Peptides against a protein of PDB entry 7RZF. Designs and how they scored, part 6

Target 1, 358 residues: chain A of PDB entry 7RZF
Amino acid sequence: PFQEEHLKQLYKIVPIKDIRNLYVTFPIPDLQKYYKSNPGHYLGHLIGHEGPGSLLSELKSKGWVNTLVGGQKEGARGFMFFIINVDLTEEGLLHVEDIILHMFQYIQKLRAEGPQEWVFQECKDLNAVAFRFKDKERPRGYTSKIAGILHYYPLEEVLTAEYLLEEFRPDLIEMVLDKLRPENVRVAIVSKSFEGKTDRTEEWYGTQYKQEAIPDEVIKKWQNADLNGKFKLPTKNEFIPTNFEILPLEKEATPYPALIKDTAMSKLWFKQDDKFFLPKACLNFEFFSPFAYVDPLHCNMAYLYLELLKDSLNEYAYAAELAGLSYDLQNTIYGMYLSVKGYNDKQPILLKKIIEKM
Target 2, 358 residues: chain A of PDB entry 7RZF as posed
Amino acid sequence: PFQEEHLKQLYKIVPIKDIRNLYVTFPIPDLQKYYKSNPGHYLGHLIGHEGPGSLLSELKSKGWVNTLVGGQKEGARGFMFFIINVDLTEEGLLHVEDIILHMFQYIQKLRAEGPQEWVFQELKDLNAVAFRFKDKERPRGYTSKIAGILHYYPLEEVLTAEYLLEEFRPDLIEMVLDKLRPENVRVAIVSKSFEGKTDRTEEWYGTQYKQEAIPDEVIKKWQNADLNGKFKLPTKNEFIPTNFEILPLEKEATPYPALIKDTAMSKLWFKQDDKFFLPKANLNFEFFSPFAYVDPLHSNMAYLYLELLKDSLNEYAYAAELAGLSYDLQNTIYGMYLSVKGYNDKQPILLKKIIEKM

## One batch from the design tools (peptide; aimed at target 1 Q72 I83)

Design b1_p9_4_s3 (made by RFdiffusion4, then SolubleMPNN; from b1_p9_4, 3 letters changed)
Fold by OpenDDE base, seed 1:
Structure b1_p9_4_s3 (fold): chain B 358 residues (1-358), chain A 9 residues (1-9)
Amino acid sequence: as target 1 above (358 residues)
Amino acid sequence: SPVLPPLRF
């Protein structure tokens, strides 16, 4: 594990690829024994959230970050890391200290709110859905994976241990959150802009880097991170499926879509699933407008409309995706196409939100 | 996105 001398360090790393990344790393205890409560998953879910009031939403609003991931990573035996990783814009590369300040403000918000049982329950439900409807893996790969994880889990739990949450442990959430402090931080900035500004080479791959101590004034700035009123806990995910009933195949079910509605303004085709038997549906809508492609102006207006519509739906996109729902919106020469896919239970909710924004 | 599995995107 890192000693005190390895904490509060900044690494400037030259990549081979043209990438800009920030890694904010905290050493944490080994959480493997706590897999039934998985406090690192709870914190990763919140810190890595992409909805309104999230860390990513604020950093995107400033133009500093494109993507964010947060969570635990395996270390060596007896310790782990919690890592917050962001993809930096060119501007974000100039504001790394302020980005990290916002990370600590969000962490401070999590401390102020305390552990939320409803968030744990959502993580539990999402993981249960993910397990229940897991795709078939290639037998060789799956057996090799299972053989590897048998070192960590009881034989009777080995199939479920990566997914099954059983215990809400606020004490363990607080314990991990207490390790996410400025005094425990290791920062790595990856950018080609450090080329020719490094003084060290790593032993294995020849990666050029510079190591610097983070100034005490910067550490103190992060330690004094106040509550930022822009940060909020996510709202409850309304898209999490709860009904998984599969309707029986109708006796008259055809292998092809049947026309079930024919009107002057709409045609509807339906095909029941006769192959997969999953609690999933695909809803496809083709909208026709004589104006969509009449001239270049109308074509560009229709394009702009869909881009604005997609932007207005961003608040739901992440929550829907987490719950195994997706939508797609495309311009066509005849008008527009909408697709809604995934678990059928909450598709009407997502569809309603799309139509309300249209 | 959280780093933790299973991220089913």
Scores: peptide ipSAE 0.016, ipTM 0.534, DockQ to the pose 0.111
OpenDDE base, seeds 2, 3, 4, 5: peptide ipSAE 0.014, 0.012, 0.015, 0.019; ipTM 0.488, 0.497, 0.508, 0.525; seed 5 fails the geometry check

Design b1_p9_4_s4 (made by RFdiffusion4, then SolubleMPNN; from b1_p9_4, 3 letters changed)
Fold by OpenDDE base, seed 1:
Structure b1_p9_4_s4 (fold): chain B 358 residues (1-358), chain A 9 residues (1-9)
Amino acid sequence: as target 1 above (358 residues)
Amino acid sequence: GPTLPPLRF
């Protein structure tokens, strides 16, 4: 594990590729033995959340960050890391201290709210869905994977241990959250802007970097992170499927889409799945308007309309994606195309949200 | 998201 001399350090790293990244890293205990409660996954789910009131939502609203990931990563024997990683904009590169302040404000919000059993239940349900419908691995690859994880799990649990959550452990969530403190931080900034400003070279790849101590005043600023009223816990994910029933194939099922509705205003084709037998569906809608593409002005208005519609749906997009739902909206020469795909159970909810914003 | 990508510099 890192000694005290390795904490409160800033690394400025020159990448080979033109990338801008911030890594905020915390040494944490080895959490492998706690796989049944997985407190690191709980915290990663919240810190890495992309919905309204999330850390990413605030940082993105300021134009400082494009993407955010948060979670545990394996270290050496006997310890792990919790890492918050963001893709920085050019502006965000100038505001790294403030970005990290916001991270600690969000962490402080999590401390103030305390562990939430309903959030744990959502993680459990999402993992159960992922386990149930994971792609079949090739037998040889699967055997090698199982052999690797047998070091960590009992044989009877090996197939499920990566996904199955069984125990809500608020004490372990708090224990990990107590490690996410400014006094325990390592910061790495990756940017080509540090070229020619480095004084060290990494031994293995020749990566150029500079190491600096983070000033005590900056550490104190982060230690005194106030509650920011913009940060909120996510709302419940309404898109998580609970019904996985597969309807029997009808005797009259056709191998091609059948016209099941024909009216002056609409035609509907339906095909039952006869191949995959998954609790999934694809809903495709083509809308026709004589005005959508009549001239360049109408074309641009139709484009702008869909961009605004997509923006208004951002609050649901992440939650839907986590639940294995997706939507697509496209301009066509005749009007608009809408597609909703994924698990059948909650597709009507997502479709309703889309229609309500139209 | 909640999943860390591989650290690739």
Scores: peptide ipSAE 0.033, ipTM 0.667, DockQ to the pose 0.244
OpenDDE base, seeds 2, 3, 4, 5: peptide ipSAE 0.031, 0.030, 0.021, 0.032; ipTM 0.670, 0.671, 0.582, 0.672

Design b1_p9_5 (made by RFdiffusion4)
Pose (drawn by RFdiffusion4):
Structure b1_p9_5 (pose): chain A 358 residues (1-358), chain P 9 residues (1-9)
Amino acid sequence: as target 2 above (358 residues)
Amino acid sequence: SAPSFVSPS
């Protein structure tokens, strides 16, 4: 649907709720036919990746961006999109051309070195282990899902869809990586600061927007010279699991969690798993404090401190959330809260690091 | 999360 008259354009949209965002839209052909190499998931794994020396961490280091989501958006049949959607700070709205310039800097940093064998092997291993201990399904919603993808795949791999990968073909990685060029951009800015500046309005919904077609100054400023920032490829993963042993049932087997420790400092509830036999467990905690909800100031500093702890610890723990160990730490009325779940091997390192950063 | 975009008329 994107003919070349309406390419290289930058809209400005006025919202109702106060948000600020930047959408970068590329068009690409259909890649649902390529469901074995999956080049869109490769570029999605290399663009939207937090951690040391990556696209998001540098934009955090210049103070412009809270978070960004990569990957490709799939629309209808026979055509596909690719999106880099970002949200903005107060002075992140002043430097949009520089943000998109850094986006093409990281794209060119990934075009000078192109394919990688170990990233494909690592992602295939991760999907294979995440398929081998695939948990039970709720019977409603699961049959709708496997009847929702029954139209595309044959009868043998109705289940093993986007789980098992056979081949690493760098040609398709290079093909979809070439279609990401600044002659294929469609920038869209959402900001509430354009209240009285909008000429055009939407008939169906009633929203207001603009047409600031990007002059060629900034296009030829985008693709001209793009060496690097301080970017780097992600490093070897250490949260990949290796212990897949189901520990045996002990003498004192109980059907419900029993109180084992009762002190004036803490208490526990423990139950070995009897039904599921998956090499994974969930640990949860609830820390209490009478000072957490005394007045609005002390009920306000709790969200700020806990949020800055999540800010400063996502850079470390995104590899744990990517390998299958997910944690969550949010505040409650009484005190604060913690819940770490996932594979059975790497809970101590992650929970201990959470405490010592806490 | 998953990516999204806007498209006006």

Design b1_p9_5_s1 (made by RFdiffusion4, then SolubleMPNN; from b1_p9_5, 5 letters changed)
Fold by OpenDDE base, seed 1:
Structure b1_p9_5_s1 (fold): chain B 358 residues (1-358), chain A 9 residues (1-9)
Amino acid sequence: as target 1 above (358 residues)
Amino acid sequence: MKPEFVLPE
């Protein structure tokens, strides 16, 4: 484990690639034995959430961060890390202290709200879906992976251990949250802007870096992180599928789409799945407008309309993606194209949300 | 949540 002398350190690292990243790392206990409750996954789900009131949403609104990932990472034997990683904008590189303050404000919000069983249940359900409908992997790679994880899990559970949650353990969630403190932080900033400003070279890869102690005043600022009213827990994910029934193949099922509705305003084609037998559907809509491509002005207006529509749907996009739903909106020379794909159970909910924003 | 930290190589 890192000793106290290794904590509260800032590393400025020069990358080979033109990237700007911030890594905020916390040493945590080894959580491997707690795989049935997986408190690190619970915290990673919330800290790495992309919906309204999330850490990422606030940091994006300020123009400081593009992407955020939060979660546990394996360390050496007997300890792990919890890491919050963000892709920094050029402006965000100037506001690293404030970005980290917001991280601690969000963590403080999680402490104030306490562990939520409904959030655990959503994680459980999502992981169960992911396990049940897992794609076939290449046998060689899969066997090698399974052989590796046999060191960590019982043989009877080796296939399920990475997916199936069984126990809600609020005590373990609180235990991990207690490690996510400024006094336990290691910060790494990766940017080419540190070129020529480093004083050390990493032995193995020749990576140039500078190590500095984080000032006590900065640590105190982070320790005194208040509740930021912009941070909220996510709402329940309405897109998580619960019905996985596969309807029997109709006797008259054709290998091609059949026209099942023909009206002056709409044509509808349907094809039942005769190949995959998954509780998934693809809904494709082509909208025709005589105005979509009349002139360059109308074409640009149609483009702007779809960009605004996509922006208005961002609140649902992440939750839908987590639940295995996706949508696509495209301009066509005839109008617009909408596609909704994924688990069929909650597709009507997503489609309704899209139509309500149109 | 993208669970896997792919450390940039």
Scores: peptide ipSAE 0.020, ipTM 0.528, DockQ to the pose 0.232
OpenDDE base, seeds 2, 3, 4, 5: peptide ipSAE 0.006, 0.010, 0.011, 0.007; ipTM 0.473, 0.510, 0.499, 0.483

Design b1_p9_5_s2 (made by RFdiffusion4, then SolubleMPNN; from b1_p9_5, 4 letters changed)
Fold by OpenDDE base, seed 1:
Structure b1_p9_5_s2 (fold): chain B 358 residues (1-358), chain A 9 residues (1-9)
Amino acid sequence: as target 1 above (358 residues)
Amino acid sequence: AKPSFVEPE
């Protein structure tokens, strides 16, 4: 584990590629023995959330961050790291102290709200879905993976241990959250802007970097992070599938789409799946309008309409994606195309949300 | 889907 001298350090790193990244790293205990409760996954899910009131939503609204990932990473024997990693904009590179302040404000919000059993249940349900419908791995690769994880899990649990959550442990969530403090932080900033400003070279790859102590005043600012009213816990994910029933193949099922509705205003084709036998569906809608592309003005208005529609749906996009649902909206020369894909069970909910925003 | 978590490597 890091000694005190390795904490409260800032590393300025020169990358080979033109990338801008911030890594905020906290040493944490080894959580492997707690795999049934997985408190690191719980915290990673919340800190890395992309919905309204999330850390990413606020940082993105300021134009400082493009993407955020939060979670545990394996370290050396006997300890792990919790890492919050963000992709920085050029502007965000100038506001690293404020970005980290917002991270601690979000962490403080999590402390104030306390562990939520419903969030744990959603993580459990999402993992169960992922486990049930994971792609079949190649036998050799799968065997090698199993052999590797046998060191961490009982043989009977090896197949499920990575996905199965069994125990809600608020005490362990609080324990990990208590390690996410400014006094326990290591910060790395990766940017080409540090070229020619480094004084050290990494031994293995020759990476140029500078190491600096984080000023005590900055640590104190982060320690005194107030509750920010913009940060909220996510709402319940309404798109998580619970019904995985596969309907039997109808005797009259055709190998091609059949026209099942033909009216003056609509035609509907349907094909039952006869190949994959998954609880998934593809809903495709083509809308025709004589006005959509009548002239350049109408074309641009139709484009703008879809961009605004997509923007208005952003609040659902992440939750839908987590639940294995996706949608696509495209302009066509005849009007508009809408596609909804993924697990069948909650597709009507997503479709309704789309229609309500149209 | 960008995972909201860092998967253990």
Scores: peptide ipSAE 0.027, ipTM 0.587, DockQ to the pose 0.132
OpenDDE base, seeds 2, 3, 4, 5: peptide ipSAE 0.025, 0.026, 0.009, 0.031; ipTM 0.598, 0.590, 0.512, 0.597; seeds 3, 5 fail the geometry check

Design b1_p9_5_s3 (made by RFdiffusion4, then SolubleMPNN; from b1_p9_5, 4 letters changed)
Fold by OpenDDE base, seed 5:
Structure b1_p9_5_s3 (fold): chain B 358 residues (1-358), chain A 9 residues (1-9)
Amino acid sequence: as target 1 above (358 residues)
Amino acid sequence: AKPSFVLPE
């Protein structure tokens, strides 16, 4: 366990690769025994969320961060870490203190809103979907993983323990959230910009670094993080599938796509899955426009249109991805291509969202 | 896309 002397420390680390990363680390209790409620997953889901009003969305809007990952990580026996990791832009490297302030503002928002049972339920549902449709792992890898898990879980639960959320424990969520405070923080900044500015070398890999205490003034600024009105809890994920029914094969099922609709304005081909038997579908749309490739101006306008459309759909992209849905939009020489893939149940919802933005 | 959250292992 880190003693007080190991907290509120800043590490400036020189990477081998040209990368810029920020790691904000909090020591937390061992949460392994709470696997049925998994409060660390709940917090990781929210802190790592990429939707509107998320931490990442705001930090991206500032031009400071490209990607964000949040979650628990195993430490030594008896403790874990909660880590928020971001990929920094060049500008973000200059605003690390402000980035961390925003992290604490978001954490403060989570405190203010309190634990949400509906968020837990979404996590539960997402995990259930992931478990149900988990691809077959290689036996050797799977057995080794199970053997490792057997040290932590009852035999009866070993297969499901990683995925099954059973208990909403707001008390445990609050307990973990209470550990995510500036006084408990360890910060690591990874950048080549620290080359020649380090005074220590790590023993195992020869990594050059500098360690310094975070000034009390900075800690105090983070402790006084207010509510930032730009931060909001995510909306309910409307794309989470609930119906997994597989329709029986039609007697006239063709091995190839059959033309099922032929009109002056549209042709529709359909092929039922006869191989995988998953509650998934692929919808592919090709739109034809005589203007799409007439001249360079029209081509550029079509390109810009799709870029704007993609941007307008970004609010749904993450929620769809979490729910096992994806879409793709591409320019073609004849017009536009749209693809929607994943679980079939909520595809109509995503398709409607796309069409409404078109 | 890198997972935005670490699933508890």
Scores: peptide ipSAE 0.029, ipTM 0.603, DockQ to the pose 0.109
OpenDDE base, seeds 1, 2, 3, 4: peptide ipSAE 0.028, 0.016, 0.013, 0.018; ipTM 0.591, 0.555, 0.547, 0.531

Design b1_p9_5_s4 (made by RFdiffusion4, then SolubleMPNN; from b1_p9_5, 5 letters changed)
Fold by OpenDDE base, seed 2:
Structure b1_p9_5_s4 (fold): chain B 358 residues (1-358), chain A 9 residues (1-9)
Amino acid sequence: as target 1 above (358 residues)
Amino acid sequence: AKPTFVEPE
């Protein structure tokens, strides 16, 4: 266990690679026994969320952070860590204190809203989908993984324990959230900008670093993090599949796409899957416009239109990705191409959202 | 990003 002297520390680390990272680490109790509720996963899902009103969205809007990951990590025996990791921009490297303030503002928002059963249910459903459609792992990797899991889980649960959530435990969520406080923080900043400014060397890898105590005034600033009105809980993910039925192969199914609709304005080709038998579909749309490439101006306008359209769809991109849906929009010399891929159940919803933004 | 276990690089 970290003693009090090991908390409220800042580490400035020189990387070998040209990277800029911030690690905000909290010691937490061993949560392994709570795998059925997995409160650390719940918090990681919210803190690591990329949708509107998320921590990442705010930090990205300021130009300070490119990516964010939040979650639990195994530590020493009997202890875990909760880590918020961000990829810093050059500007973000100058605003680390404010970035961490925003982290605590988001955490404060989570405290104010309290545990949400619907969020737990989404995590449960997403994990169930991931488990059900997990690709066949390589035998060597799978055996090694199972051997590791056997140390923590009953034999009967080894295959499912990592994926299947069973119990909503708001008390445990609150318990973990209560550990995510400034008084428990360990901060590491990784940047080449610290080269020549370090006074210590790590024993195993020779990594150069400097350790400093975080000033009490900074800790107090983070402790007094108010509610930032820009932070919101995510909306319900409407793209999570619930129907996984596979339709029977039609007797007239062809090995190639068949023309099933032919009109003056549209042609539709369809091919049923006869190979994979997954509840997935690929929808491909080609739009034709005589104006798309008529001149350089129209070409640039068409490009700009798609960039704006993509930007307007960004609010759905993360939720769709989590749910195993993806879309692609491309300019073509004849107009525009749209692709929607993934689980078929909620593809109509995503397609509708795309069309509504067009 | 999905709550990934931050594997130590």
Scores: peptide ipSAE 0.027, ipTM 0.573, DockQ to the pose 0.249
OpenDDE base, seeds 1, 3, 4, 5: peptide ipSAE 0.033, 0.024, 0.018, 0.033; ipTM 0.575, 0.552, 0.538, 0.575; seeds 1, 5 fail the geometry check

Design b1_p9_6 (made by RFdiffusion4)
Pose (drawn by RFdiffusion4):
Structure b1_p9_6 (pose): chain A 358 residues (1-358), chain P 9 residues (1-9)
Amino acid sequence: as target 2 above (358 residues)
Amino acid sequence: SQVTFHYEE
């Protein structure tokens, strides 16, 4: 649907609720026919990746961006999109050309070195382990899902869809990586600061927007010289699991969690798993404080402190959320709350680091 | 626990 008359364009949209965002839209051909190599997932794993020396951490370091989501959007049949969607700070709206410039800096940093063998092997191992201990399904919604993808795949791999990968073909990685060029951009800015500046309006919904077609100054400023920032490739993962042993049932087997520790400091509830036999467990905690909801100031500083803890600890723990260990730490009325779940091997390192950062 | 990179808003 994107003919070249309406390419290289930058819209300005006025919302109703106060948000600020930047959408970067590329068009690409259909790659659902290529469901073995999956080049879109490779570029999505290399663009939207938080951690040391990556696209998001540098935009955090310049104070312009809270978070960003990479990957490719799939639309209808025979055509496909690719999106880099970002949200903005107060002075992140002043430097949009520089943000998109850094996006093409990281794209060119990934075009000078291109394919990687160990990233494909690591991602295929992760999907294989994540498929081998695939948990049980709720019978409603699961049959709708496997009847939702029954149109595309043959009868043998109706289940093993986007789980098992056979081959690493760098030609398709290079092909989809070439289609991401600044002749193929469509920038869209959402900000509530364009109240009285919009000429065009939408008939169907009634929203207002613009047409600031990007002059060639900034296009030929985008693709001209792009060496690097302080970017780097992600490093070797250490949260990949290795212990897949189901520990045996002990003498005192109980059907319900029993109180084992009862002190004036803490109490526990414990149950070995009897039904599922998956090498994974969930640990949860609820810390109490009478000062958490005393007045609005003390009920306000709790969200700020807990949010800054999540800010400063996502850079470390995104590899744990990527390997299958997910944690969550949010506030409650009474006190604050913690819940770490996932594979059975790397809970102590993650929970201990959470406490010592806390 | 599946790792994919489909865009979702």

Design b1_p9_6_s1 (made by RFdiffusion4, then SolubleMPNN; from b1_p9_6, 4 letters changed)
Fold by OpenDDE base, seed 1:
Structure b1_p9_6_s1 (fold): chain B 358 residues (1-358), chain A 9 residues (1-9)
Amino acid sequence: as target 1 above (358 residues)
Amino acid sequence: MKVSFKYEE
């Protein structure tokens, strides 16, 4: 475990690749024994959320951050880390202190709201779905992985331990949240802009870096992080599948798509799954318009339309993705192509939202 | 969102 002297430190690191990253790291207790409640996963889900009112949404709106990842990382034996990692824009690199302030504002929001059982339930459901419909892995890799995790989990639970949540433990969530404080922070900024401004070299890889104490004034600013009204807990994920019924194969099922509807305005082909037997579907729509590609202006207008449509759908994209749904929108020379894929149960909800935005 | 920094293939 890090001692006090290792906390409140800032590392400026020169990368080999042209990347800009910020790592905000908190030492936390070893959570391995709490795998049935997985409080780190709960916090990672919220801190790493990408929907409206999320930390990432706010940081993106300011043009400071492209991506955000939050979660637990294994440390040495007996302790772990909680890490918030962001991909910085050039502008974001100039506002690292403010970015971290927003992180603490979001964390403060989580403290104010307290642990939410419904959020835990969503995590539980998502993980259960992921486990139940997990793809087959290559035996060699899978066996090696299982062998490794046998050190951490009982044999009877080794296959389920990383997925199945069993217990809502608000006390453990609060315990971890209490470790996410400015006095317990380690900050690393990775950027080529620090080239020639470093004074240390890492022994093993030769990485150039500078280590500095974070000023007390900055720590105090973060400690005094107030509630930011822009931060909100996510809404319930309406895309989480609950029905996994697989319809029986029709006796007259063809190996190819059959035309089941033919009208002046639409043709519909259907193919029942006879291979995978998963509660998933692929919906593909081709829209035809004589105006889509008539001239360069119309082509560009069609392109712009789709970009705007995609932008308007961003609010649903993340929640859908978490639930194993995806959509794709493309321009074609004939018009537009829409694809909706994933668990069939909630596809109609996503499709409806797409159509309503069209 | 990634909630874990564990190795993913």
Scores: peptide ipSAE 0.018, ipTM 0.508, DockQ to the pose 0.222
OpenDDE base, seeds 2, 3, 4, 5: peptide ipSAE 0.015, 0.005, 0.017, 0.017; ipTM 0.486, 0.475, 0.504, 0.498; seed 2 fails the geometry check

Design b1_p9_6_s2 (made by RFdiffusion4, then SolubleMPNN; from b1_p9_6, 5 letters changed)
Fold by OpenDDE base, seed 3:
Structure b1_p9_6_s2 (fold): chain B 358 residues (1-358), chain A 9 residues (1-9)
Amino acid sequence: as target 1 above (358 residues)
Amino acid sequence: MQVNFKYTP
C-alpha cells in the first residue's frame, strides 16, 4: 500500500512515443468482496461518461483533452486504485492543474447529487445484456480466465460475478467517493516535453522521470473545488434494450436479401437472420443524389454536411454505444450511406434521432 | 469510457 509519503506526488515521465497522457490515481480499498454491488463500476461509469455535462465533454470543450477513461484497477492483494486517465492535447499539457480541478469539481458534483439508484439500474441492465449476449471466447483463453477468477468468486457465481449486479449499495459508492480526494492523489504526466528535465531513471525499462511533491497550495485549490454548473449527471439511456424477442424464421426465408418493396423512390431488401438468432439487426440505407459528386464543390459540401451531422449526433453516440447500438455515416460517389447496427429494440429510436438531425 | 485497468505486471 502507498504510504502517506507516496501521496500528493507528481511524476513527470518521458515516453518513447510522442504521447501526452495524464494519470490521476487514487488508492482505494479492495472492492473485490463487493462485486455484487461493484461501487467502482458505478463511479467509473459516471466519471468516464462521455455525454452532455460529463467530465470529458467539458474538458473537450476547453480543447484540453481528447479522450477520458475512468475506473478501478486491481492492485496487489488488499488494495485497489481508482484511475482517471486522459489523452492530453498540447494545450491540455499546459493546463494539467486545471484539468485535475475539473476532475475534483465533477467528483464534488457526484457527492452533491449522491448515489442514484437509476444509474445503478442502468449499469445492471447493461451488464445483464452484455452477459446474456456475450460472444463466444476462445476456449483456452476463457478457461484460463475462469481459473484465475475462481480465486475471487464462488464456483456457482464465477461465470456471472464479473457482469451481474445484484445490490444497490449507496454506502459503498460514498465510501469509494470519499477516497477520491486531493490528499489521496498521485499524478503522472507523460510527455516528451520532459526530455532533459528528469533526474531519475526507472530500473526495469530505463524510463526517465522526475518525482515532485505537489505544492500544498495546489492541493488546497483542488480541495476547494466548487460545483461547476456545467457538470450534470447523464440523462437516462433510452437505447438500453428491454425486448429481446426473436421472431420465428419465416417459412419462405431466403438465404439472400429479398426485395420486399420496390417504388420509384425506394427499394427495400430484407434478410432474416437464420444463423445467429440474436435480437439484433443491421439497417443499411443508401441515399442517392445526383448532386453528391457532380463537382468538387458539391463533394466538399456533402463531406462537410456529414461531418456536421456526425458532430450533431455526438450527444447520442456514446449512450447508443453503451447500449450496444452503433451508427455509421459515409459519403459515397452516389450520395450518402447510413448504417444502424445492434439490438433491434431501440434501433428505431436511434434512427429517428439521426433522421431528425438530417 | 469506463475501463477496468488490468494489472500489467
Scores: peptide ipSAE 0.042, ipTM 0.699, DockQ to the pose 0.209
OpenDDE base, seeds 1, 2, 4, 5: peptide ipSAE 0.042, 0.039, 0.041, 0.043; ipTM 0.702, 0.691, 0.693, 0.695; seed 5 fails the geometry check

